Peptides against a protein of PDB entry 5A53. Designs and how they scored, part 29

Target 1, 230 residues: chain A of PDB entry 5A53
Amino acid sequence: LVENVKQALFIPGQSCNKNLHDIMVDLSALKKPDMKRFNRKNDIHPFEDMSPLEFFSEKNDCSLMVLMTSSKKRKNNMTFIRTFGYKIYDMIELMVADNFKLLSDFKKLTFTVGLKPMFTFQGAAFDTHPVYKQIKSLFLDFFRGESTDLQDVAGLQHVISMTIQGDFQDGEPLPNVLFRVYKLKSYKSDQGGKRLPRIELVEIGPRLDFKIGRIHTPSPDMVTEAHKKP

## One batch from the design tools (peptide; aimed at target 1 E3 D141)

Design b2_p12_4_s2 (made by RFdiffusion4, then SolubleMPNN; from b2_p12_4 with T5Y I10L F11Y)
Fold by OpenDDE base, seed 2:
Structure b2_p12_4_s2 (fold): chain B 230 residues (1-230), chain A 12 residues (1-12)
Amino acid sequence: as target 1 above (230 residues)
Amino acid sequence: DYFDYERDVLYF
């Protein structure tokens, strides 16, 4: 079953600022060609009313959405939304810390659009803790791209690394998720007549530290429906 | 119900 690549819609909220706009541009570039961006600000408050997002999901045929908002309480907030049948499946607020780096902060490297990233997740909680499981699921779903059987190493261009920033115990604030993007560079080393391929990871950006905010989880019925393979 | 980590985890 070749699942259709999920399309993402990036939506600037009414409180979207320059930093969020820049972050939106850079993050959405990783989702090309399966991405749309709105140029106009939209007054959407997804935790108060989801109807506008469902409308946009249907009208744009996008099952992934990212709403860019910023306030004193929720600065640089990226609300990630997934829909199923154009109805809200889940939502999570991920606030970008002020130490973010844009693509322009890194050495510009040529990037081929449409190649599937490899994901790495660092932190046991990605497999055990409900919130981090949702984050893992979300990002895998968001950037999965085309399921090409050709996991040819030649098709591996970049790695997305997600790291839970430190250990935590029950009752402690959830550590940030460190989002990093690396490009694989292959060097032909001519040392000693044996060409050993040397692979290096070079950070290409963006660099985002996500603080976890509000979460909407799907109903059990929606989970069952969403996992029904046609 | 929405889980707000900043709101709701402080009570666990």
Scores: peptide ipSAE 0.019, ipTM 0.568, DockQ to the pose 0.029
OpenDDE base, seeds 1, 3, 4, 5: peptide ipSAE 0.009, 0.006, 0.006, 0.000; ipTM 0.413, 0.405, 0.354, 0.354; seed 1 fails the geometry check

Design b2_p12_4_s3 (made by RFdiffusion4, then SolubleMPNN; from b2_p12_4, 4 letters changed)
Fold by OpenDDE base, seed 2:
Structure b2_p12_4_s3 (fold): chain B 230 residues (1-230), chain A 12 residues (1-12)
Amino acid sequence: as target 1 above (230 residues)
Amino acid sequence: DYFDYERYVLYF
């Protein structure tokens, strides 16, 4: 079963600022061609009323959404939303720390649109802790791209690295998730007459440290329905 | 699993 590529909709909230806009542009560039962006601000408060997001999901045929908002309490907040059947499946607030880097902060490298990312997850909690499991699931789902049976090595362009920033114990605030993007750079190395391909990872951005905010989890019924293979 | 995309995860 070839699953349709999930489309992402990036939505500027009413409180979206320049920094968030720039972050939105850069992050959405990684989702090309499977993304849409609204140019107008929308007054949406997903944890108060989810109905506008469901409407946008259906209207735009986007099962992935990112709402860009900023307040004193939730600065540089990216609310990631997934829908199933155009109904809210899950949501998570990921606030971008002020130390973010944009694509413009890195050496400009050519990037081919539509190539599948590889993922690395650093931190055991990505497999054990429910919040980090949701984050892992979200980003894998978000950047999965086209389902191809052919793993063309030539199609492996970039790595998305997600790291839990430090250890934590139960009851402690959840550490940030460090989002990094690297491009594979191949060099021809002539060492000793043998051409050994040298591959380097070069950070290309954006560089985002995500502080975890509010979370909405799906109902058990929605989980069951979403896992049903058609 | 609808959300199982482990085939995209690199393990080192």
Scores: peptide ipSAE 0.028, ipTM 0.658, DockQ to the pose 0.435
OpenDDE base, seeds 1, 3, 4, 5: peptide ipSAE 0.021, 0.021, 0.008, 0.019; ipTM 0.633, 0.587, 0.445, 0.532

Design b2_p12_4_s4 (made by RFdiffusion4, then SolubleMPNN; from b2_p12_4 with T5Y D8N I10L)
Fold by OpenDDE base, seed 1:
Structure b2_p12_4_s4 (fold): chain B 230 residues (1-230), chain A 12 residues (1-12)
Amino acid sequence: as target 1 above (230 residues)
Amino acid sequence: DYFDYERNVLFF
């Protein structure tokens, strides 16, 4: 079963600013062609009322949404939302730190729209801690594209790297997640007659450090339904 | 060469 590619909707909230708009544009570019962006601000508070997001999910046929908001307490906040059957499955707030870099801050490289990313996750907590497991699941789901078990390397061009910033103990604040994007650059090095393909990773942006905010987790029943293979 | 998305591994 070729599962249809999950579509993403990027929504500027009422408090969306220029920085968030620029971040939205750059991050959404990685999701092309499977992305829509609203040009108008929408007054949505997902942790108070989820109904507007469920409405947008259904109306736009998007199972992925990103809400862009900013406040003193939650500056540069990207709320990532997933729906199942147009109902909220899970949500997570990821606040972008001030040290972000846009695509324009990197050397412009040729990028083919629609090619799939590879992924790397650095930090044991991505496999053990429930919050980081959710983040890993979310980003895999968000950027994986067409559901294929095996992808030819010819269809790959970039790597999404996610790193947990340092170690932490139980009860401590959760470390930031470092989001990085690299392009695979193949060099044919004719070193000594053996054409060993040299692959270099070149950072292409955006560069985002995510501070973890509020989380909504799905009900056990919804988890069971979402994992049922049709 | 193929990438396994289930295992998140590149095979050469």
Scores: peptide ipSAE 0.039, ipTM 0.597, DockQ to the pose 0.128
OpenDDE base, seeds 2, 3, 4, 5: peptide ipSAE 0.014, 0.011, 0.006, 0.030; ipTM 0.556, 0.427, 0.422, 0.648

Design b2_p12_5 (made by RFdiffusion4)
Pose (drawn by RFdiffusion4):
Order: sequence, then structure tokens, then C-alpha cells
Structure b2_p12_5 (pose): chain A 225 residues (1-189, 195-230), chain P 12 residues (1-12)
Amino acid sequence: LVENVKQALFIPGQSCNKNLHDIMVDLSALKKPDMKRFNRKNDIHPFEDMSPLEFFSEKNDCSLMVLMTSSKKRKNNMTFIRTFGYKIYDMIELMVADNFKLLSDFKKLTFTVGLKPMFTFQGAAFDTHPVYKQIKSLFLDFFRGESTDLQDVAGLQHVISMTIQGDFQDGEPLPNVLFRVYKLKSYKSRLPRIELVEIGPRLDFKIGRIHTPSPDMVTEAHKKP
Amino acid sequence: EEDLIVRSFPLP
């Protein structure tokens, strides 16, 4: 009954550069094998016209899309896009801060591609705040991959950690979201003692513009059998 | 968590 794994399409925008491309490559690796990359630049402006994104979603059968854009106003801009029936469901701009680290900045460890990641979300706002609820929903939908009734404990290899940069009060600017990836190590103490090693990429997301779905589309996308 | 999952297509 459940759908196939959602496919991701990574799209360099007209203003995409090499540094932003490196961020795309390393982040796209976490999506393997359910990922495609475009090589050329495309003149796409999602908050002016959504038509091209819907077109690419249909013709490539990708319900998850990431547009790469950079200007001084919005530097290292990663616009995350989800579609329903090839129409836009929601969009959010996540801009990467300059303190980012790539896979090259971390010791390369053995890594089995295609395993179900673990998730940990740190921050009460992930459950109550509309903006951060969307981000939690986005990244769970984006990277969880295959849904299954069976889990091999040996397959529990890495965790995706997302932390809000401190608590905040209403009216203040929205804190950044800290994207971290760790590999698990376990030791005997039955329950194991767990330690973590960072493998990257390390990304600090600055929150930009947001598009939300209509109530009608939410009804259809979240309809229950 | 399943409630956070957005379907790609309508139910059959």
C-alpha cells in the first residue's frame, strides 16, 4: 500500500557556483541511490514561477527537488521542494552559512550506501512552531528512504542530527538549524554504550522564504486509506 | 512520524 521511495532531483540554478555544487554533491550522497543530479544551470525562480519545477518533477518522476542558487542577498541558497501529483506541495529556502564542512574535511570511514538513517531532532520548536515543524517533516520525508517492517540491528550505521541553535522567544529572528551526520560506534557494558563520530557534511541552515500548501492539497496528500 | 510523510500521489 505504501508508495515507492521518494526520488530527489538536485538542480543547479543559474547562479550556482562550485562551492555550492560541492555542498550538493556531498548532501546528494546521503540520498543515494534515490537521487538524480542535473549538470547544467537552469533559470528557475520558485517564488516567481513554479511551473518549471512542476515540469521537472513530472518528466523525471522526482517528488523531492533541491534548487541551488546564490546571490549576496541569499548566499548558498538551497530551496527544498516537495510535490504532490507533480504539483508543488511546499517550499523552504535554507541558506548555508560560511562555516560549513564538506566530506573532505572529515576522516573517511567505511560507509555502506543505502542504509536507513536514524534521526534525532533537538528543539521543542520542532513540535510546536509552524516553520520548524515543516523542516522536521521535510528532512524526515527526504532522507528516511525505504519503509520496512524489518530492521537489522547491524544496519544501524549512521544518524542524521538536526538541532535548533538555542531556544528563542516569539518575535525574534528564527535561529539556524544545525545539520550534522554521525557514524555510530557501540561498545559492551543487554544494551551497548553508544559513541559518535562526525562524518559530515556539516551544515548551518539559515531559514528563508516559505511556501505552504492549501487545505485542499493537504487533504489529498494526507488522505487516509 | 508517518503523519509527517507527504504522499507523492493520490490513493488508488

Design b2_p12_5_s1 (made by RFdiffusion4, then SolubleMPNN; from b2_p12_5, 4 letters changed)
Fold by OpenDDE base, seed 1:
Structure b2_p12_5_s1 (fold): chain B 230 residues (1-230), chain A 12 residues (1-12)
Amino acid sequence: as target 1 above (230 residues)
Amino acid sequence: DDDDIVRSKPLP
């Protein structure tokens, strides 16, 4: 039994500002058509009370949520939430650094809506460190899209690159995760009368550097249930 | 790898 495509709900928090709104619009555009956005601010504090998010998950049939908040301590904070049976599975705070770029900062390229991105991960910690494992799992799940049997290379339009910014040791602050989005552009190179297919990666945005904040992890029982295969 | 898939709902 293949599960339906996970739907995402983007929620502006009470402290959502113009920059966060613009980031929300651009990031959510990559999740179309499987995305909803609230136009009104909602007063939600997920690490104090998770009940409002569970209510929104069930009411909107969305197992993915992104809460947009900003404070002095947690500036440009995107809280990514997943649910299992409309209960909170996991949460992670990813704060966008001030050096962000929007889609409008890049050359506009036409793209097909609903195509699954390819992911690339740079940094060994994505496979070894619990926090970076959760980030990897989250983004792969968030952008998984439709399970087309044809992982036909012909359907590949976007590459999402996630890079850990530098090395770190135990007890050091966790490095930022660099989020980059590229479009595959096919060129016909006319080299010597042979049209060789050339593929180039063109950055299309948004460009986001994520600082890692607070994390909520599921219970062992919920992990077991969420990973059950039919 | 299909092993890393997190379901959103319990199996029926």
Scores: peptide ipSAE 0.500, ipTM 0.884, DockQ to the pose 0.825
OpenDDE base, seeds 2, 3, 4, 5: peptide ipSAE 0.494, 0.424, 0.012, 0.494; ipTM 0.881, 0.863, 0.569, 0.883

Design b2_p12_5_s2 (made by RFdiffusion4, then SolubleMPNN; from b2_p12_5 with E1D E2D F9K)
Fold by OpenDDE base, seed 5:
Structure b2_p12_5_s2 (fold): chain B 230 residues (1-230), chain A 12 residues (1-12)
Amino acid sequence: as target 1 above (230 residues)
Amino acid sequence: DDDLIVRSKPLP
């Protein structure tokens, strides 16, 4: 039994500002057609009470949620939530740094909606450190799209790059995660009468540097159930 | 890397 494509719900919190709204619009565009957005602000505090998110997950049939909030302590905060059986599985706060770029800051390129991005992860901690493993899992899951047997290179349009910003040691603050989106542009280079296919990566946005905030992790039992394969 | 993908619903 192949699970249906996970649907994402983008939720403006009460403190959602224009910048977060714009970020939400741009990031959610990459999740089309498997995305819903609320137009109204909702007063949700997921680390205090998770029940409103569980309700929204079930009511909207969305196992992925992104809550957009901003405060002095947690500026431009995107809380990414996953549910399992409409119960909270995990949550992570990813605060967007002020140096963000929107799609409008890049050359407007046409793209096909619904194509699965290829991910690249830079930093050993994505495989070893629990927090970065969660981030890797989250983004792979968030943008997984349809299970196509043929990840045909011919269908590859986007590359999403996630980079841990620098090295860190135990007890140090966790480095930011640099989120970058590229479009593969095929060129026919005429080099010496041989048309060699040249592929270039062109940044298309959004460009987001994520500061890691609070995390909720699933119970061991939920992990076991969520990882069961048919 | 398949181990990083979690189900959204229990197996039937």
Scores: peptide ipSAE 0.495, ipTM 0.902, DockQ to the pose 0.883
OpenDDE base, seeds 1, 2, 3, 4: peptide ipSAE 0.492, 0.495, 0.495, 0.488; ipTM 0.901, 0.900, 0.900, 0.898

Design b2_p12_6 (made by RFdiffusion4)
Pose (drawn by RFdiffusion4):
Structure b2_p12_6 (pose): chain A 225 residues (1-189, 195-230), chain P 12 residues (1-12)
Amino acid sequence: LVENVKQALFIPGQSCNKNLHDIMVDLSALKKPDMKRFNRKNDIHPFEDMSPLEFFSEKNDCSLMVLMTSSKKRKNNMTFIRTFGYKIYDMIELMVADNFKLLSDFKKLTFTVGLKPMFTFQGAAFDTHPVYKQIKSLFLDFFRGESTDLQDVAGLQHVISMTIQGDFQDGEPLPNVLFRVYKLKSYKSRLPRIELVEIGPRLDFKIGRIHTPSPDMVTEAHKKP
Amino acid sequence: SFHKIHHPEEYE
C-alpha cells in the first residue's frame, strides 16, 4: 500500500557556484541511491514562478527537489521543494552559513550506502512551531528512504541530527537549524554503550521564505486509506 | 505519481 521511496532531484540554479555545488554533492550522497543530479544551470525562481519545478518533477518522477542559488541577499540558498501529484506541496529556503564543513573535512570512515538513517531532533519548537514543524516533516520525508517492517540491528549505522540553535521567544528572529551527521560506535556494558563520530557534512541552515500548501491539497496528500 | 506526505508521528 505504501508508496515507492521518494526520489530527489538536485537542480543547480543560474547563480549556483562551485562551493554551493560541493555542498550539493556531499548532501546528495546521503540520499543515494534515490537521487539525481542536474549538471547545467537553470533559470528558476520558485517564489516567482513554480511552473518549471512542476515540470521537472513530472518528467523526472522526483517528488523531492533542491534548487541551488546564491546572491548576497540570499547566499548559499538551498530551496527544498516537495510535490504532490507533480504540483508544489511546500517550499522552504535554507541558507548555509559560512562555517560549513564538507566530507573532505572529516576522516573518511567505512560507510555502507543505502542504509536507513536514524533521526534525532533537538528543540521543543520542532513540535509546536509551524516553521520548525515543516522542517522536521521535510527532513524526515527527505532522508528516511525505504519504509519496512523489518530492521537489522547491524544496519543501524548513522544518525541525522538536527538541533535548533537555542530556545527563543516569539517575535525574535528564528534561530538556525544545525544539521549534523554522526556514525555510531557501540561498546559492551543487554544494552550497548553508544558513542558518536562526526562524518559530515556539517551545515548551519538559516531559514528564508516559506510556501505552505492549501487545505485542499493537505486533505489529498494526507488522505487515509 | 502520488507520493503521500506523512506527519512526523507516522514515521514512528

Design b2_p12_6_s1 (made by RFdiffusion4, then SolubleMPNN; from b2_p12_6, 5 letters changed)
Fold by OpenDDE base, seed 3:
Structure b2_p12_6_s1 (fold): chain B 230 residues (1-230), chain A 12 residues (1-12)
Amino acid sequence: as target 1 above (230 residues)
Amino acid sequence: MFYRIKEPEEYE
């Protein structure tokens, strides 16, 4: 079974502001060419009524969606939605902290569009805690891209790093997730007349610190169906 | 199109 690359739809909500729009543009640039953006604001409240998102998923053939909203309680909120069979599978609110950096804040480096990023996850909770497991699953699914047989090291251009900000105990507020994007840069170092290959990670942006908000999880039956190999 | 949800381990 050849699985097609999942398409992402970025949706400005009614409360979308300039900062959220800029964040949307920069984050969606990492999903090119498998991305669509709406230019108009849409009045969507996914935790009250999910039906408009299911409609958009089917109409646009996008199994991934990101809704951009902002309020006093949920400032700079990116709601990430996944669908299965054009029905809502899961949702998670990730609020961008005010210390964000845009692509324009970094030195512009040329990159090839459509290359699959390598992920790194820092924090044991990404493998053990249900919320962080969902985040890990979401971002891996979101940025998977085309399965090129040649995961040649030569094709690796980007690294996405996700870090849980500090330790926490049961019952404590969940720490933020630090989202960072790096480009691999090859240097020829001249060390005593010998050119040694050196690889460096250069941050390219965006830089986002995510505060975790509300979550919707699938039913056990939906989990079984969504993971089923035909 | 039909899209599955994969476990994180399926991406490694």
Scores: peptide ipSAE 0.442, ipTM 0.915, DockQ to the pose 0.793
OpenDDE base, seeds 1, 2, 4, 5: peptide ipSAE 0.423, 0.433, 0.419, 0.411; ipTM 0.911, 0.912, 0.909, 0.907; seed 2 fails the geometry check

Design b2_p12_6_s2 (made by RFdiffusion4, then SolubleMPNN; from b2_p12_6, 6 letters changed)
Fold by OpenDDE base, seed 2:
Structure b2_p12_6_s2 (fold): chain B 230 residues (1-230), chain A 12 residues (1-12)
Amino acid sequence: as target 1 above (230 residues)
Amino acid sequence: MFYRIKEPEEFE
């Protein structure tokens, strides 16, 4: 079953600021070529009315959306939305902490657009806790790109690392998710005539610490339908 | 386009 690459739509909300715009630009660059960005602010409140997002999903043929909003309560808020059949499947607010780094903060490295990143997840909760499972699912789905049968190591350029920041117990605030992007850099070390391939991970950005906000989960019926293989 | 939601295990 050849599934089409999911397209992402980045939407500046009415409260989108410069920092959030810059974050949007940088994060969306990782989703190229399967990304659209709106240049205009849209007054969307997804937890109040999801209809505008469903409309945008259908109109733009984007099953993934990211709404960029910022308020005192929810600063640098990226609402990640997934749709199924142009209906809202799930949503999660991920607020970018102030310690973020943009691509411009790192050494500019050229990267090939459209290569599928490898993911690494650090933290047991990614497999056990519903919220972190959703985050894991979301990011895997978001950045999956083309299903190439040949996971040719030659095609591996990027590693996206997601780490749960520390341990937590039930009832405690959910730790942030540390989002890091690395490029694989091959070095030819000429040590005494033996070229040993050295691979280094170089952080390329953006660097984002996500604080978890509000979540919308699909109905059981929608889950069933969304998982059906045609 | 038909977009399925995949379980994380389907990416492994």
Scores: peptide ipSAE 0.443, ipTM 0.915, DockQ to the pose 0.771
OpenDDE base, seeds 1, 3, 4, 5: peptide ipSAE 0.423, 0.439, 0.415, 0.408; ipTM 0.909, 0.914, 0.906, 0.905; seed 1 fails the geometry check

Design b2_p12_6_s3 (made by RFdiffusion4, then SolubleMPNN; from b2_p12_6, 6 letters changed)
Fold by OpenDDE base, seed 2:
Structure b2_p12_6_s3 (fold): chain B 230 residues (1-230), chain A 12 residues (1-12)
Amino acid sequence: as target 1 above (230 residues)
Amino acid sequence: MFYRIYLPEEFE
């Protein structure tokens, strides 16, 4: 079963600023060609009323949405939304810390559009803690791309690394998630007649530190329906 | 330390 590639819709909220716009552009570039962006600001408050997002999901045939908003309380907020059957499945606020780096801050490496990213997750909580499990699930789902039987190694050019920033205990604020993107560089090392392929990871951006905000979790019924393979 | 690289497809 070739699952249809999930399309992402990037939505600038009413409070979207230049920084968020730039972040949106750079992050959405990683989702090309399976991405749409609105050019106009939309006054959407997903934790107050989800109906506009469901409408946009259906109208644009996008099961992934990212709402870009910024306030004093929630600066540089990227609300990631997933829908199932054009109904809200889950939502998570990920606020980008001020130390972000754009693609322009890195040496321009040629980015091949449409290549599947590889993922690395650093931190045990990605497998055990509900919030980090949701983040892991979200990003894997967000960047899954086309299921191709041929793992053409040549198509594996990018690594998305997600790291939980430090250890935490129960009841403590959840550490940020460090989002990093690397390009694989292969060097022909001719050391001593044995061509040992040397692979290096080069950061290409964007660099985003996500502070976790509000979360909406799916209903048990929606979980069951969403995991039903057709 | 072996870093497991996940392909999004392996999570099914």
Scores: peptide ipSAE 0.039, ipTM 0.643, DockQ to the pose 0.071
OpenDDE base, seeds 1, 3, 4, 5: peptide ipSAE 0.018, 0.017, 0.016, 0.018; ipTM 0.506, 0.484, 0.477, 0.511; seed 3 fails the geometry check

Design b2_p12_6_s4 (made by RFdiffusion4, then SolubleMPNN; from b2_p12_6, 5 letters changed)
Fold by OpenDDE base, seed 3:
Structure b2_p12_6_s4 (fold): chain B 230 residues (1-230), chain A 12 residues (1-12)
Amino acid sequence: as target 1 above (230 residues)
Amino acid sequence: MFYRIKLPEEYE
């Protein structure tokens, strides 16, 4: 079964501000060409009523959604939503810390649109803790792109790094997740007249530190159905 | 279109 690339819909909420709009534009640029953005604000409260999101998922044929909202309690909040069969599968609030950097804060580098990024995850909890497992699953699913048979190293352009900020114990607040984006830069180093191939990682942005908020998880039955291979 | 959720191991 050839699965189509999942499309993402970015939705400004009623409380969306300029900073969130800029973050939305920059993050969604990494999902091109498989993204849509609404230009109008929508009054959506996904933890109170999920029905509007299910409607948007079906109408726009987008199985991924990101809602941009901001309040005193949940500043710069990006709610990531996944659907299965146009029904809500899971949701997670990721609040962007004030120390964020936009693409404009970095040296502009040309890149090919639509290339699949490589992911790196730093922190054992990404494999063991339910919340961080959900985050890992979400971002892998969100940025998967087209499965090109050419996982050719020659096609690798971007690295997305996700790091859990510090250690934590049971019952403690969950540490932030540090989101970083790098471009692979190839250059020839001149060392003693020998040109050696060198690869460096150059940060290109955006730079986002995510504080974890509210979470919605699927029922066990939905998990079973969503993972089934036809 | 129908889209399933993949396990993390399916992305390796």
Scores: peptide ipSAE 0.450, ipTM 0.918, DockQ to the pose 0.767
OpenDDE base, seeds 1, 2, 4, 5: peptide ipSAE 0.432, 0.446, 0.430, 0.427; ipTM 0.915, 0.917, 0.912, 0.912; seed 1 fails the geometry check

Design b2_p12_7 (made by RFdiffusion4)
Pose (drawn by RFdiffusion4):
Structure b2_p12_7 (pose): chain A 225 residues (1-189, 195-230), chain P 12 residues (1-12)
Amino acid sequence: LVENVKQALFIPGQSCNKNLHDIMVDLSALKKPDMKRFNRKNDIHPFEDMSPLEFFSEKNDCSLMVLMTSSKKRKNNMTFIRTFGYKIYDMIELMVADNFKLLSDFKKLTFTVGLKPMFTFQGAAFDTHPVYKQIKSLFLDFFRGESTDLQDVAGLQHVISMTIQGDFQDGEPLPNVLFRVYKLKSYKSRLPRIELVEIGPRLDFKIGRIHTPSPDMVTEAHKKP
Amino acid sequence: SDEDLIVRSFPL
């Protein structure tokens, strides 16, 4: 009954550069094998015209898309896009801060591609705040991959950690979201003692513009059997 | 649940 794994399409925008491309490559690796990359630059402006994104979603059968864009106003801009029936469901701009680290900045460890990641979300706002609820929903939908009734404990290899940069009060600017990836190590104490090693990429997301779905589309996308 | 956060790609 459940759908196939959602496919991701990474799309360099007209203003995409090498540094932003490196961020695409390393982040796209976490999506393997359910990912495609475009090599050319495309003149796409999602908050002016959504038509091209819907077109690429249909022709490439990708319900998850990431546009790469950079200007001084919006530097290192990653626009995350989800579609329903090849129409836009929601969009959010996540801009990467300059303190980012790539896979090259971390010791390369053995890594089995295609395993179900673990998730940990730190921050009460992930459950109550509309903006951060969307982010939690986005990244769970984006990277969870295959849904299954069976889990091999030996397959529990890495965790995706997302932390809000401190608590905040209403009216203040929205804190950044800290994207971290760790590999698990376990030791004997039955329950194991767990330690973590960072493998990257390390990304601090600055929140930009947001598009939300209509109530009608929410009804269809979240319809229950 | 986590499944409630999942957006379907297509209608049922």

Design b2_p12_7_s1 (made by RFdiffusion4, then SolubleMPNN; from b2_p12_7 with E3D F10K; failed a check: a repeat of another design)
Amino acid sequence: SDDDLIVRSKPL

Design b2_p12_7_s2 (made by RFdiffusion4, then SolubleMPNN; from b2_p12_7 with F10K)
Fold by OpenDDE base, seed 2:
Parts: structure tokens; C-alpha cells; sequence
Structure b2_p12_7_s2 (fold): chain B 230 residues (1-230), chain A 12 residues (1-12)
């Protein structure tokens, strides 16, 4: 599927606080250069009226949006939105737990802007459960970047790990998704004149535990259209 | 494949 790199728009909602702003800044840094951020708060309630988001999608040519809101019921809520033809395709609320870590909480590691992360998904539900499949799809889509034939190992700088926090049964609350970002560090060990390549994963942040909230799913017709191959 | 989870943002 050949398409231009999807642009992300980060939108502070009216209830956006400092913590959410910091989270927004840090998460959006991983989406550079394919990211825009609004500096002003916007009063958007996407589960009540989607029209403002569709307007912003079209006006900014952004098919990915993240709305930052916070309330007592939905603290540190990141609503992830995708559009198809500037119409809402899907939405999911992912609330960041209070145990989050910012990039500033980790060792400052320089990373090349625009490199595609490798994803790892831990939990069978990412392949079977519709909500976790949507999350998997969303994050793969969100960070897809340019279609480079050369995912040369040489270009791999980041690993994004997404883990379902524990097992769950039908009717139970959906476990959180643990979002972790690692940088691949290559070391040359000098052991007795043989340089052995050593690769280490170093967490770079942000560290986010996502509690799943409300979801909007696309119509079957939109699914069909969005999956059409040229 | 994971690629099958990627959707278009615009019609063909």
C-alpha cells in the first residue's frame, strides 16, 4: 500500500493540563517530522460531535489526530483519531496512568528524527481481540513513517514495545497497554582484540501505561474502502 | 501481516 506519510495533529483540549501537555510533547517528538501541535486549547468533545475533528483533519491535511483531555472520570486522556477522506474512521481513548515517565526522566539520547520504529506486541489479544487489534493497527499506522524498502538493521534506532498488562477473561475490564520506547545501542566490546558487537536496548521514554476508554469503530463500508489496494 | 492492519487515509 503506497500512500504518503500520515501526518499527526496533536490537539490540546479545553481540559488539557501540564502533565498532558508534557506527554503530548514527548509522544509527538517520536512522530517528527510528520507532526503538528496546536498551541491553543480547543473545546472538542469527539464522542459528542466529531465535526470539529473532521474539519481539523481536512484543514491541516492530518489523517492522525490526538486530542488531549483530562477529567475526574478520564484523567490524562489521549483520544487517538484516524480519518479516511477527512471523515472519522476510528477513535480510541487511551488514558495515561499517573506512573508515566517523560523523556526528561531518562538519559538524554540523541535520536535521528524520522526513523521508523520497530514494534513489538506482547499479548495474544493483539491478534484476536477487536479492541487490541485496533490499538495494534493504530500504533503501527501512527508510526509507520515512510515506506523504506531498507529497514536495514543499520536504520533501526527505536523499538516500541506494547504489552497487555496481564490476562483477562470475557466481561472483565480490559488490561492496560504498557507503552515503552527503547533505543538500540550498539557497543563494540573489546575482548582480547576481538570486537564483539553488543546490542543493548535502553529505555528512552516516554513510559506510558494506557487505560482503554471509549471507542468508535468505522463502518463496514469505510473498512472496505480503507483497505483497497491500488 | 502487520501491513494488513494499515489503512489508507484517502480513497484511491
Amino acid sequence: as target 1 above (230 residues)
Amino acid sequence: SDEDLIVRSKPL
Scores: peptide ipSAE 0.604, ipTM 0.950, DockQ to the pose 0.791
OpenDDE base, seeds 1, 3, 4, 5: peptide ipSAE 0.591, 0.600, 0.562, 0.590; ipTM 0.949, 0.950, 0.937, 0.948

